# Ledger of designs, part 95: peptides against a protein of PDB entry 4QMF

Target 1, 175 residues: chain A of PDB entry 4QMF
Amino acid sequence: ESSFMTLFPKYRESYLKTIWNDVTRALDKHNIACVLDLVEGSMTVKTTRKTYDPAIILKARDLIKLLARSVPFPQAVKILQDDMACDVIKIGNFVTNKERFVKRRQRLVGPNGNTLKALELLTKCYILVQGNTVSAMGPFKGLKEVRRVVEDCMKNIHPIYHIKELMIKRELAKR

## One batch from the design tools (peptide; made by RFdiffusion4, then SolubleMPNN)

Design b2_p20_8_s1 (from b2_p20_8, 8 letters changed)
Fold by OpenDDE base, seed 5:
Structure b2_p20_8_s1 (fold): chain B 175 residues (1-175), chain A 20 residues (1-20)
Amino acid sequence: as target 1 above (175 residues)
Amino acid sequence: SEKELEEELKFIEESEKILK
């Protein structure tokens, strides 16, 4: 039997409590057990003797990882689908200066979230910027592009450059 | 700069129209 645990920040506790029955139900379909520990602030997923597909535990691991990083349940639960992948990109270690970090992180989002929305559309990914991480869900090709744009942004390469490049590639592919 | 931001905004808005 396999098990995975993830810690979650205190500010996620109330939300996780409200959706945990839904998490349990979703994982029960795959005979994966789960535990929410409010004292420790952790989520755990486990295979059982009835688990048919041993690989589903890895998707369950990803589910609780996404939930810990503020991805809402209706989106996070899609990770259990065979064609869905995810990535949690750590962005807090690229810049030591807090003000510079905040400015570069804001560039990923852009005015009214338009930059992020454009990137989501071009990569066919869901993207959530939260704290020191960026969570993404979608096809592997799209996830690779998201990670490149996110990391380059933290390295002071403006996302608009990559967005323009992706747009050009998309237009060329239509012909 | 504010000027650069405005140009970026216009580009993003056009991009959204193309992508929809």
Scores: peptide ipSAE 0.024, ipTM 0.577, DockQ to the pose 0.067
Fold by OpenDDE base, seed 3:
Structure b2_p20_8_s1 (fold): chain B 175 residues (1-175), chain A 20 residues (1-20)
Amino acid sequence: as target 1 above (175 residues)
Amino acid sequence: SEKELEEELKFIEESEKILK
């Protein structure tokens, strides 16, 4: 039997408590056990003797990882679907200067979140920028594109360049 | 320039029909 544990920040505690019954119910369908430890500030998922699909534990691992990074449950739980993949992109290591980091991270979001929304639509992904990570969910191809844009942004390449390119590619694909 | 990029973003927003 396999088990995975993820720590979560204190500010997520109240939310996780609220939705944990839903997490349990979702994982029970796959005979995956889960534990919320409020003292340690951790979530754990584990296979049971009744777990039929051994690969589902990896998706359960991803579920708690996403939840720890502030992805809402109704979105995060979609990771249990076969056609859904995810990526948690670490962005905190690209720049040591805090102001520069914040500026580049804000570029990913853009005015009124429009940059991020455009990227989501073009890649067919859900994207959440939170703290030192960017969480993304969607098709593998889209996730690859998201990672490229996110990392390049942290390397001082403005997302608008990639968005423009993706728009052109999308229009060409419709023909 | 940053201003040019902002203008491009505005263009994208105005062309939202392309995204949908």
Scores: peptide ipSAE 0.027, ipTM 0.605, DockQ to the pose 0.062
Fold by OpenDDE base, seed 4:
Structure b2_p20_8_s1 (fold): chain B 175 residues (1-175), chain A 20 residues (1-20)
Amino acid sequence: as target 1 above (175 residues)
Amino acid sequence: SEKELEEELKFIEESEKILK
């Protein structure tokens, strides 16, 4: 038997309560049990005696991790697909100055979210910037690219430079 | 979406000019 637990922020409680039946239904298809603990502020997933694929518990772990970091359920649940991977990138420890942190985090998003949208398109990933983390979902190759851009942004390398690089690579691959 | 990508590419080009 395997189990995983993640804590979630208080501001996430209301939403998680709203969608938890959907989480349960999605995981029931794989015979994975789940528990929402509102007292502790935690989500737990665990295998059961009926779990057929033991590897699915890792997907379930990722699901609750994504949900804890504000990824909406309709997007997060896609992690249960075999071809979908995810990454939660901690960005809060790169800069000590709060204002500098906010500024660099905003660079990832850009005007009207255009920078982030461009990065999503070029990497074929879903990307959510929230608080001290960036959550991403997509192909492994794309996720590696996202992590590089995100971390470098927090290190004061503007995302536009990496986006340009990705653009060039895409053009070179066009037929 | 190719259309969306093209629009974002224009944004990238414009942004690059500003950063230079």
Scores: peptide ipSAE 0.026, ipTM 0.618, DockQ to the pose 0.072
Fold by OpenDDE base, seed 2:
Structure b2_p20_8_s1 (fold): chain B 175 residues (1-175), chain A 20 residues (1-20)
Amino acid sequence: as target 1 above (175 residues)
Amino acid sequence: SEKELEEELKFIEESEKILK
């Protein structure tokens, strides 16, 4: 039997308590057990004797990872679908200057979130910028593109450059 | 810069029209 545990920040506790029954129900469909530990501040998922697909535990691991990074449950639970992948991109260590970090992170979002929205559309991914991480869900090819844009942004390459590139590629693909 | 922001905003606006 396999087990995975993820810690979550204190500010997520109230939300996780609210949706945990839904998490349990979603995982029960796959015979995956789960535990919310409010004392430790952790979520755990485990295979059971009734777990049919042993690979589903990896998706369950990803589910709790996404939830820990502020992804809403209705979106995070989609990770259990066969065609859905995810990535949690750590962005906090690219720059030491806090102000520079905040500015570059904000560039990912852009005015009114339009930069992020454009990136989501072009990559066919869901993207959430939160704290020191960017969470993304979607096809593998799209996730690879998201990671590139996100990391390059933290390296001072403006996202608009990549967005232009992706737009051109999309137009070419329609021909 | 302000100029860069304006260019970005215009680009994003145009991009949204294409993507929608």
Scores: peptide ipSAE 0.024, ipTM 0.588, DockQ to the pose 0.067

Design b2_p20_8_s2 (from b2_p20_8, 7 letters changed)
Fold by OpenDDE base, seed 1:
Structure b2_p20_8_s2 (fold): chain B 175 residues (1-175), chain A 20 residues (1-20)
Amino acid sequence: as target 1 above (175 residues)
Amino acid sequence: MEEEKKEEEEEIKESEELLK
């Protein structure tokens, strides 16, 4: 039997408690067991003897990983769909200066979230910037582009550059 | 804004601890 565990930050505890019955119900459809440990601050998913698809445990792993990084359940649960992939991009280690980190992270979001919304539309991904991670969900090709833009942003390449390129590529593909 | 900064700082700190 396969098992995966992820830790979650303390500030997520109350939320995870409120949605855990929904998590259990969603995973029960696939005969995946799950445990919320409030003392350790962990979530665990496990295959059972009734688990038919062995690959679903990897999606369950991704589900709890996304939940730990502040993705809301109605969005995170979509990872159980066959065509949905995800990525959790660590951004906290690119810059040592905290102020510079915050400034570069804010560039990903942009004024009123417009930069992030544009990136979501162009990549067909859901994107959440939270703490020192960026969580993304969508098609694999879109996720690769999101990771490039996010990492380059933390390397001081402004997201607008990539957004412009993605827009041009999209227009060219329509011809 | 000050409360948001405090929450953000806590989130960053906890995230760094979990993602070492």
Scores: peptide ipSAE 0.046, ipTM 0.672, DockQ to the pose 0.037; fails the geometry check
Fold by OpenDDE base, seed 2:
Structure b2_p20_8_s2 (fold): chain B 175 residues (1-175), chain A 20 residues (1-20)
Amino acid sequence: as target 1 above (175 residues)
Amino acid sequence: MEEEKKEEEEEIKESEELLK
């Protein structure tokens, strides 16, 4: 049997408690067991003897990882779909200066979230900026672009540069 | 590991304050 555990921040506890029955039900469809440990602050997923597809445990792992990083359940549960991949991009170590970090992180979001929305549309991904991570869900090609934009942003390359590039590529593809 | 969570939560709080 295979198992994976993910720790979650204390501020997620209340939410995770409210949706855990839904998590359980979603994973039960695949005969994956799950445990929420409120004392440790962890989520665990495990294969069972009834698990038909052993690869589904990897998606279950990704599910709890996404949930730990503030992705809401209705979005996170989509990771169980075969055509859906995810990435949790660590952004906290690119910049040591807190103010600079916050500013660069905010650039990913942009005014009224427009930068992030544009990136989501262009990459066909869901993207959530939370704390020291950016969580993304979508096709592998899109995820690769998201990671590039996110990391470059933290390296002081403005997201608009990549967005413009992606827009041009999109327009060229329509011709 | 638990310390990392606390640090992240603190960072989030600080970041929110910086954005105000």
Scores: peptide ipSAE 0.029, ipTM 0.661, DockQ to the pose 0.032
Fold by OpenDDE base, seed 5:
Structure b2_p20_8_s2 (fold): chain B 175 residues (1-175), chain A 20 residues (1-20)
Amino acid sequence: as target 1 above (175 residues)
Amino acid sequence: MEEEKKEEEEEIKESEELLK
Protein backbone atom coordinates (compact mmCIF):
# COMPACT_ATOMS: atom_id res chain seq x y z
CA GLU B 1 0.00 0.00 0.00
CA SER B 2 1.15 3.50 -0.91
CA SER B 3 0.37 6.71 0.95
CA PHE B 4 1.12 10.40 0.55
CA MET B 5 0.63 13.27 2.97
CA THR B 6 0.60 17.03 2.34
CA LEU B 7 0.55 19.81 4.91
CA PHE B 8 -1.69 22.81 4.34
CA PRO B 9 -1.63 26.32 5.82
CA LYS B 10 -4.15 27.26 8.50
CA TYR B 11 -6.00 29.69 6.23
CA ARG B 12 -7.07 26.74 4.02
CA GLU B 13 -8.66 24.79 6.88
CA SER B 14 -12.18 26.18 6.61
CA TYR B 15 -12.35 25.64 2.87
CA LEU B 16 -10.92 22.12 3.00
CA LYS B 17 -13.48 21.16 5.64
CA THR B 18 -16.30 22.29 3.37
CA ILE B 19 -15.14 20.29 0.33
CA TRP B 20 -13.69 17.19 1.99
CA ASN B 21 -16.78 15.06 1.40
CA ASP B 22 -16.45 15.85 -2.29
CA VAL B 23 -12.78 14.88 -2.19
CA THR B 24 -13.69 11.61 -0.50
CA ARG B 25 -16.37 10.85 -3.09
CA ALA B 26 -14.04 11.59 -6.00
CA LEU B 27 -11.30 9.36 -4.61
CA ASP B 28 -13.73 6.58 -3.62
CA LYS B 29 -14.44 6.06 -7.32
CA HIS B 30 -10.83 4.92 -7.59
CA ASN B 31 -10.80 3.08 -4.25
CA ILE B 32 -8.37 5.62 -2.79
CA ALA B 33 -8.79 6.40 0.89
CA CYS B 34 -8.24 9.89 2.23
CA VAL B 35 -7.94 11.60 5.62
CA LEU B 36 -8.16 15.24 6.63
CA ASP B 37 -6.31 15.95 9.87
CA LEU B 38 -7.29 19.36 11.19
CA VAL B 39 -5.01 19.17 14.21
CA GLU B 40 -1.86 18.52 12.21
CA GLY B 41 -3.14 20.47 9.23
CA SER B 42 -2.57 17.62 6.78
CA MET B 43 -4.27 15.69 4.00
CA THR B 44 -3.44 12.03 3.37
CA VAL B 45 -4.29 9.73 0.46
CA LYS B 46 -3.78 5.95 0.51
CA THR B 47 -4.24 2.98 -1.75
CA THR B 48 -6.54 0.22 -0.56
CA ARG B 49 -6.82 -3.48 -1.32
CA LYS B 50 -9.48 -2.53 -3.85
CA THR B 51 -7.34 -0.01 -5.73
CA TYR B 52 -7.18 -1.33 -9.27
CA ASP B 53 -4.96 1.26 -10.94
CA PRO B 54 -1.76 1.72 -8.93
CA ALA B 55 -0.92 4.92 -10.81
CA ILE B 56 -4.01 6.75 -9.55
CA ILE B 57 -2.38 7.24 -6.15
CA LEU B 58 0.10 9.63 -7.78
CA LYS B 59 -2.79 11.67 -9.13
CA ALA B 60 -4.38 11.62 -5.69
CA ARG B 61 -1.11 12.92 -4.28
CA ASP B 62 -1.20 15.72 -6.82
CA LEU B 63 -4.82 16.47 -5.92
CA ILE B 64 -4.06 17.15 -2.26
CA LYS B 65 -0.94 19.09 -3.22
CA LEU B 66 -3.03 21.38 -5.43
CA LEU B 67 -5.69 21.79 -2.74
CA ALA B 68 -3.04 22.73 -0.20
CA ARG B 69 -1.91 25.56 -2.52
CA SER B 70 -5.37 27.11 -2.83
CA VAL B 71 -6.53 25.51 -6.07
CA PRO B 72 -10.31 25.17 -5.79
CA PHE B 73 -11.73 21.65 -5.74
CA PRO B 74 -13.68 21.82 -9.02
CA GLN B 75 -10.42 22.61 -10.80
CA ALA B 76 -8.08 20.46 -8.72
CA VAL B 77 -10.20 17.31 -9.11
CA LYS B 78 -9.56 17.42 -12.86
CA ILE B 79 -6.08 16.09 -12.07
CA LEU B 80 -7.66 12.65 -11.74
CA GLN B 81 -8.27 12.68 -15.50
CA ASP B 82 -5.70 10.76 -17.54
CA ASP B 83 -4.89 13.63 -19.88
CA MET B 84 -4.34 16.20 -17.12
CA ALA B 85 -1.01 16.97 -15.50
CA CYS B 86 0.01 19.56 -12.92
CA ASP B 87 2.97 21.45 -11.53
CA VAL B 88 3.46 23.39 -8.31
CA ILE B 89 6.25 25.89 -8.87
CA LYS B 90 7.97 27.33 -5.81
CA ILE B 91 8.70 31.01 -6.42
CA GLY B 92 9.58 32.20 -2.93
CA ASN B 93 13.27 31.30 -3.05
CA PHE B 94 14.31 33.30 -6.13
CA VAL B 95 14.41 36.66 -4.37
CA THR B 96 15.33 37.46 -0.78
CA ASN B 97 13.92 40.98 -0.85
CA LYS B 98 10.21 40.89 -0.10
CA GLU B 99 9.36 43.99 -2.07
CA ARG B 100 11.23 42.70 -5.12
CA PHE B 101 9.45 39.36 -4.77
CA VAL B 102 6.05 41.05 -4.71
CA LYS B 103 6.88 43.20 -7.73
CA ARG B 104 8.04 40.23 -9.80
CA ARG B 105 5.02 38.17 -8.76
CA GLN B 106 2.78 41.06 -9.77
CA ARG B 107 4.44 41.13 -13.22
CA LEU B 108 3.39 37.53 -13.68
CA VAL B 109 -0.21 38.43 -12.95
CA GLY B 110 -0.15 41.74 -14.81
CA PRO B 111 -2.75 44.49 -15.00
CA ASN B 112 -6.16 43.05 -14.19
CA GLY B 113 -4.65 39.57 -14.49
CA ASN B 114 -4.21 40.01 -18.24
CA THR B 115 -0.65 38.71 -18.36
CA LEU B 116 -1.60 35.55 -16.53
CA LYS B 117 -4.70 35.09 -18.68
CA ALA B 118 -2.62 35.42 -21.83
CA LEU B 119 -0.20 32.82 -20.54
CA GLU B 120 -3.08 30.48 -19.67
CA LEU B 121 -4.53 30.79 -23.16
CA LEU B 122 -1.22 30.32 -24.95
CA THR B 123 -0.22 27.28 -22.90
CA LYS B 124 -3.74 25.83 -22.54
CA CYS B 125 -3.13 25.66 -18.79
CA TYR B 126 -4.92 26.70 -15.67
CA ILE B 127 -2.58 28.86 -13.56
CA LEU B 128 -3.01 30.06 -9.99
CA VAL B 129 -0.55 32.42 -8.32
CA GLN B 130 -0.86 32.08 -4.55
CA GLY B 131 1.68 33.11 -1.95
CA ASN B 132 5.03 31.48 -2.60
CA THR B 133 3.80 29.08 -5.28
CA VAL B 134 2.33 28.99 -8.75
CA SER B 135 0.06 26.03 -9.40
CA ALA B 136 -0.55 24.97 -12.99
CA MET B 137 -2.71 22.29 -14.61
CA GLY B 138 -2.75 21.24 -18.25
CA PRO B 139 -0.83 19.38 -20.95
CA PHE B 140 2.82 18.55 -20.31
CA LYS B 141 4.05 20.81 -23.10
CA GLY B 142 2.06 23.72 -21.71
CA LEU B 143 3.27 23.08 -18.18
CA LYS B 144 6.88 23.17 -19.34
CA GLU B 145 6.27 26.56 -20.90
CA VAL B 146 4.51 27.85 -17.78
CA ARG B 147 7.38 26.82 -15.53
CA ARG B 148 9.88 28.55 -17.82
CA VAL B 149 7.91 31.80 -17.86
CA VAL B 150 7.27 31.74 -14.11
CA GLU B 151 10.86 31.01 -13.13
CA ASP B 152 12.23 33.55 -15.60
CA CYS B 153 9.83 36.13 -14.23
CA MET B 154 11.22 35.59 -10.76
CA LYS B 155 14.69 35.95 -12.30
CA ASN B 156 13.68 39.40 -13.58
CA ILE B 157 12.82 38.40 -17.15
CA HIS B 158 9.50 40.04 -17.90
CA PRO B 159 6.75 37.59 -18.96
CA ILE B 160 5.92 39.72 -22.00
CA TYR B 161 9.05 38.42 -23.70
CA HIS B 162 7.86 34.84 -23.54
CA ILE B 163 4.25 35.76 -24.30
CA LYS B 164 5.32 37.48 -27.51
CA GLU B 165 7.39 34.45 -28.43
CA LEU B 166 4.47 32.11 -27.77
CA MET B 167 2.14 34.30 -29.81
CA ILE B 168 4.51 34.23 -32.77
CA LYS B 169 4.85 30.47 -32.53
CA ARG B 170 1.09 30.10 -32.42
CA GLU B 171 0.60 32.23 -35.51
CA LEU B 172 3.24 30.29 -37.39
CA ALA B 173 1.57 27.01 -36.49
CA LYS B 174 -1.74 28.17 -37.98
CA ARG B 175 -0.13 28.67 -41.13
CA MET A 1 6.39 22.10 10.96
CA GLU A 2 3.83 24.32 12.65
CA GLU A 3 6.30 27.15 12.99
CA GLU A 4 7.20 26.95 9.33
CA LYS A 5 3.53 27.09 8.41
CA LYS A 6 2.98 30.16 10.55
CA GLU A 7 5.94 31.90 9.00
CA GLU A 8 4.69 31.08 5.52
CA GLU A 9 1.22 32.33 6.37
CA GLU A 10 2.60 35.57 7.71
CA GLU A 11 4.72 35.97 4.62
CA ILE A 12 1.73 35.31 2.38
CA LYS A 13 -0.36 37.82 4.29
CA GLU A 14 2.34 40.45 4.09
CA SER A 15 2.87 39.85 0.39
CA GLU A 16 -0.84 40.15 -0.30
CA GLU A 17 -0.96 43.43 1.55
CA LEU A 18 1.93 44.72 -0.51
CA LEU A 19 0.11 43.78 -3.72
CA LYS A 20 -2.85 45.99 -2.78
Scores: peptide ipSAE 0.035, ipTM 0.685, DockQ to the pose 0.031; fails the geometry check
Fold by OpenDDE base, seed 4:
Structure b2_p20_8_s2 (fold): chain B 175 residues (1-175), chain A 20 residues (1-20)
Amino acid sequence: as target 1 above (175 residues)
Amino acid sequence: MEEEKKEEEEEIKESEELLK
């Protein structure tokens, strides 16, 4: 029997309570048990004696990880699909100055979210910037690009550089 | 971990307008 637990911040509690029945239903299809602990502020997923695919527990682990980092359930649940991968990129440790951190994080989003939208389109990923993390879901290749852009942004390399590069690569691939 | 969660919550509040 395998089990994974993740902690979630207090601001997620209300939302997680509202969607937990949906989480349970989604995981029940795979015979994965789940528990929401509001006292500890944790989510747990567990294999059961009826779990057929042992690998699904890893996806369940990823599901609760995504939920903890503010990914909405309708998006996060897609992680249970075979063709979907995810990454939770920690961005809070690149810069000690809070103001600088916020500014660099904002650059990932850009005006009206346009920078982020461009990155999502180019990488074929869903991307959510929240708190000290960036959560991404999509193909593995796309996720690698997202991580590179995100980390470089926190290292003061503007996302536009990578976006331009990705645009060029995309155009070349269409030919 | 709990302290980090509190810090994150404050950060979210402070940067809400920037992350819309």
Scores: peptide ipSAE 0.028, ipTM 0.657, DockQ to the pose 0.034

Design b2_p20_8_s3 (from b2_p20_8, 9 letters changed)
Fold by OpenDDE base, seed 1:
Structure b2_p20_8_s3 (fold): chain B 175 residues (1-175), chain A 20 residues (1-20)
Amino acid sequence: as target 1 above (175 residues)
Amino acid sequence: SEKEKKEEEEEIEESKKILE
């Protein structure tokens, strides 16, 4: 049998308790068992004797990972779809100075979230900037582009540069 | 904080496969 466990921060506890029945119902369709441990602050997913697809446990692992990183359940549960992948990008280690970190992280979001929305549209990904991570969901090609833009932003390359390049590439591909 | 970064890294890395 295969099992995966993910820790979650205390501030997620109340939300996870609220949606856990929905998590259970979603995973039951695939015969994956799940456990929420409020004492340890962990989520666990396990295969059962009735689990038919061995690959679904990896998607269940990704589901609990996304939930731990503040992705809402209605979005996170889409990871169970065959064409959906995810990435959790650590951004906290690129800059030691807190003010510089906050400034670079804010550039990913932009005014009124417009920079992030443009990046989501161009990559066909969902993107959540939270704390020291960026969570992304979408096609593998789009995820690769998101990771490049996010990491380069933390390296002081402004996201607008990549957005312009992605826009040009998109227009050229329609030709 | 550095503590929050370490805790967050641990939370992400502890996605360990346990083979039963």
Scores: peptide ipSAE 0.031, ipTM 0.641, DockQ to the pose 0.022; fails the geometry check
Fold by OpenDDE base, seed 4:
Structure b2_p20_8_s3 (fold): chain B 175 residues (1-175), chain A 20 residues (1-20)
Amino acid sequence: as target 1 above (175 residues)
Amino acid sequence: SEKEKKEEEEEIEESKKILE
């Protein structure tokens, strides 16, 4: 049998408690067991003797990882679909200066979230910028594009450059 | 803070696989 555990920050505890029955129900469909440990601040998923598809445990691992990084359950649970992948991109280590970090992170979001929305549309991904991470869900190709844009943004390459490139590529692909 | 940053990074890296 296989199990995966992830830690979550204290500020997620209340939310995770609220949705844990929904997590359990979603994973029960696949015969994956799950445990929320409020003392340790961890989530665990594990295969059972009834788990039919051993690969689903990796999806369950990804589910708890996404939940730990503030992705809402109705979105995170989509990771259990075969056509859905995810990525959690660490952004906190690119810049030591806090103000510079905040500024670059804000560039990913943009005015009224428009930059992020544009990136989501172009990559066909869901993207959540939270704390020191960016969580993304979508097709593998889209995730690769998201990671590139996110990391480059933290390296002081403005997202608009990549957005423009992606727009051009999309228009060319429609012809 | 740098502490919070480190903690968050550790949390996302703390995906432990246990074989049973």
Scores: peptide ipSAE 0.028, ipTM 0.641, DockQ to the pose 0.022
Fold by OpenDDE base, seed 2:
Structure b2_p20_8_s3 (fold): chain B 175 residues (1-175), chain A 20 residues (1-20)
Amino acid sequence: as target 1 above (175 residues)
Amino acid sequence: SEKEKKEEEEEIEESKKILE
């Protein structure tokens, strides 16, 4: 049997408690067992004797990883779909200066979230900027583009540059 | 803080596969 465990920050505890029955129900459809440990602050997913698809445990692992990084359950549960992939991009180590980090992270979001929304539309991904991570869900091609834009932003390449490039590429592809 | 960053990264990396 295969098992995966993910730790979650204390501030997620209340939310995870409220949605855990929904997590259980979603995973039960695939015969994956799950455990929420409030003492340790962990989520665990396990295959059972009834698990038919051995690959589903990897999606279950990704589900709890997304939940730990503040992705809402109605969005995170979509990872169980065959055509959905995810990425959790660590952004906290690119910049040592806290103010510079905050400024660069804010550039990903942009005024009124417009930069992030544009990136989501162009990549066909869901994107959540939270703490020291960016969580993304979508097609593999889109995720690769998101990671590039996010990492480059933390390296002081403004997201608008990439957004313009993606817009041009999209227009050229319609032609 | 740097401590918070490290803790958050550890939380992400501790996807431990236990083979039973």
Scores: peptide ipSAE 0.028, ipTM 0.639, DockQ to the pose 0.022; fails the geometry check
Fold by OpenDDE base, seed 5:
Structure b2_p20_8_s3 (fold): chain B 175 residues (1-175), chain A 20 residues (1-20)
Amino acid sequence: as target 1 above (175 residues)
Amino acid sequence: SEKEKKEEEEEIEESKKILE
């Protein structure tokens, strides 16, 4: 049998407790067992003897990883779909200066979240910026584009450059 | 809280695989 465990920060505890029955129900459809440990602050997913598709455990692993990084359940549970992929991009290691980190992270979001929304539309991805990570869900091609823009932003390449490039590519593809 | 803010600044541990 295969098991995966992830830790979650304390501020997620109340939310995870409220949605855990929904997590259990979603995973039960695939005969995947799950455990929420409030003392340790962990989530665990496990295959069972009744698990038909062994690959679903990897999607269950990704589900709890997304939930730990503040992705809401109605969005995170979509990872169980065959056509849905995800990526958790670590952004905290690109810049040692805290103020510079915060400024670059804010550029990903932009005024009123407009930069992030534009990137989501162009890549057909869901994107959540939280703490030291960016979580993304969508098609594999879109996820590659998101990772490039996010990492380049942390390397001081402004997201607007890539957004303009993606807009041009989109217009050319319509012709 | 200050604790929550500190936790948000900490990198979360990656998922661990256990074989049974």
Scores: peptide ipSAE 0.027, ipTM 0.609, DockQ to the pose 0.023

Design b2_p20_8_s4 (from b2_p20_8, 10 letters changed)
Fold by OpenDDE base, seed 1:
Structure b2_p20_8_s4 (fold): chain B 175 residues (1-175), chain A 20 residues (1-20)
Amino acid sequence: as target 1 above (175 residues)
Amino acid sequence: KEKEEEEEKKFIKESEEILK
């Protein structure tokens, strides 16, 4: 049998407690066992003797990874669907200066979240900026684009330039 | 720093125009 464990930050504890029955129910449909350890601050998923699809354990691993990074359950649980992939992009190590980090991270969101919304629409992804990570869910092609934009932003390339390029590409594809 | 602030203002302005 296979098992995976993910640690979660303390501020997620109360939320995870409230939704854990829903997590259990969702994974039971696939005969995947799960454990929430509040002492260690961890989530674990495990295959059972009744697990039919061996690949589903990897999706279960992704589920708890997303939950640990503040993705809400109704969105995170979609990872169990076919054709849905995810990526957790670490952004905390690109810049040493905290003020510069915060500023560049804010560029990803933009005024009223409009920059992020535009990127989501263009890549057909869900994107959540939280702490030192950006979580994304969607098709593989879209995820690759998201990672490029996010990492370039942390390297001081404004997201708007990529968004403009993506918009142009979309218009050209309609012709 | 001044150049960075100017670039930030430009970014905001461009974002608003593109996202209208």
Scores: peptide ipSAE 0.019, ipTM 0.524, DockQ to the pose 0.160
Fold by OpenDDE base, seed 3:
Structure b2_p20_8_s4 (fold): chain B 175 residues (1-175), chain A 20 residues (1-20)
Amino acid sequence: as target 1 above (175 residues)
Amino acid sequence: KEKEEEEEKKFIKESEEILK
């Protein structure tokens, strides 16, 4: 039997309590057991004797990881689909200066979230910028691009540069 | 330079509100 546990921040507790029955139901379809521990502040997923696909536990692991990082359940649960992958990109260690960090993080979002929306569309990914992480869900190719853009942004390469590049690539692929 | 700093501060403040 395989088991994975993820801690979640206190501010996420209320939400997780609210959606936990839905999490349980979603995982039950795959015969994966799950536990929400409110005292420890943890989520656990486990294989059972009835688990058919041993690889699904890794997706369940990713599910609770995404939930811990503020991804809403209706989006996070899509990770259980075969064609869906995810990435949690740590961005907090690229810059020591808090103001510089916030500035670069905001560049990922852009005015009215337009930069982020553009990146989502071009990569076919869902992207959530929250705290010291960027969570992304989508195809592996798209996730690779997201990680590059996100990390480069934290290294002071403006996302617009990559967005333009992705737009050009997309246009070329349509000819 | 002062204007840039003020704009940056404003941007940071707005960013913090959006990313809470």
Scores: peptide ipSAE 0.024, ipTM 0.530, DockQ to the pose 0.059
Fold by OpenDDE base, seed 5:
Structure b2_p20_8_s4 (fold): chain B 175 residues (1-175), chain A 20 residues (1-20)
Amino acid sequence: as target 1 above (175 residues)
Amino acid sequence: KEKEEEEEKKFIKESEEILK
């Protein structure tokens, strides 16, 4: 039997408690067991003797990882679909200066969230910027593009550069 | 961890204001 565990920050506790029954029901369909430990602040997923698809445990692992990083359940649960992939990009280690980190993270979001929205549309991904991570869900090709833009942003390459490039590529693909 | 959580709470608040 395979198992995976992830820790979650204290501020997520109340939300996770609220949706945990829904998590359980979603995973039960695949005969995956799950445990929410409020003392440790952890989520665990496990295969059972009734688990038919051994690959589903990896998706369950991804589910709890996404939930730990503030992705809402209705979105996170889509990871259980065969055609859905995800990525959790750690952004906190690119810059040591806190102010610089905040500024670069803000550039990724942009005014009124427009930069992030544009990136979501162009990559066909869901993207959530939260704390020291960026969570993304979507097609593998799109996820690669998201990671590139996010990491470059933390390296002081403004997202607008990549957005322009993606827009041009999109126009060329329509012809 | 606590310090990180405080920063994330601040970020959430700021993000909510920006996303209006």
Scores: peptide ipSAE 0.031, ipTM 0.628, DockQ to the pose 0.036; fails the geometry check
Fold by OpenDDE base, seed 4:
Structure b2_p20_8_s4 (fold): chain B 175 residues (1-175), chain A 20 residues (1-20)
Amino acid sequence: as target 1 above (175 residues)
Amino acid sequence: KEKEEEEEKKFIKESEEILK
């Protein structure tokens, strides 16, 4: 049997408690067991003797990882679909200065979230910027592009440069 | 910094129009 565990921050506890029955129900369809440990602050997923698809445990692992990083359940649960992939990008290690970190993270979001929205549309991904991570869900090609833009943003390359590039690429692909 | 933010807003607006 295979099992995976993910720790979650304390501020996420109340939400996870409220949606855990939904998590259980979603994973039960695949005969994956799950446990929410409020003392340790962890989520665990496990295969069972009835698990038919051995690969689904990896998607379950990704599900709890996304939930730990504040992705809402209705979005996170889509990871169980065959055509859906995800990435959790650590952004907190690129800059030591807190103010510089916050500024660069804010550039990724942009005014009223417009920069992030543009990136989501161009990559066909869902993107959530929260704390020291960026969570993304979508096609593999889109995820690769998201990671590039996110990491470059933290390296002081403004997202607008990549957005322009992606726009041009999209226009060329429509022809 | 303020100029960069204005340019970003303008670019985003233009981008939204192209993406429609």
Scores: peptide ipSAE 0.021, ipTM 0.546, DockQ to the pose 0.071

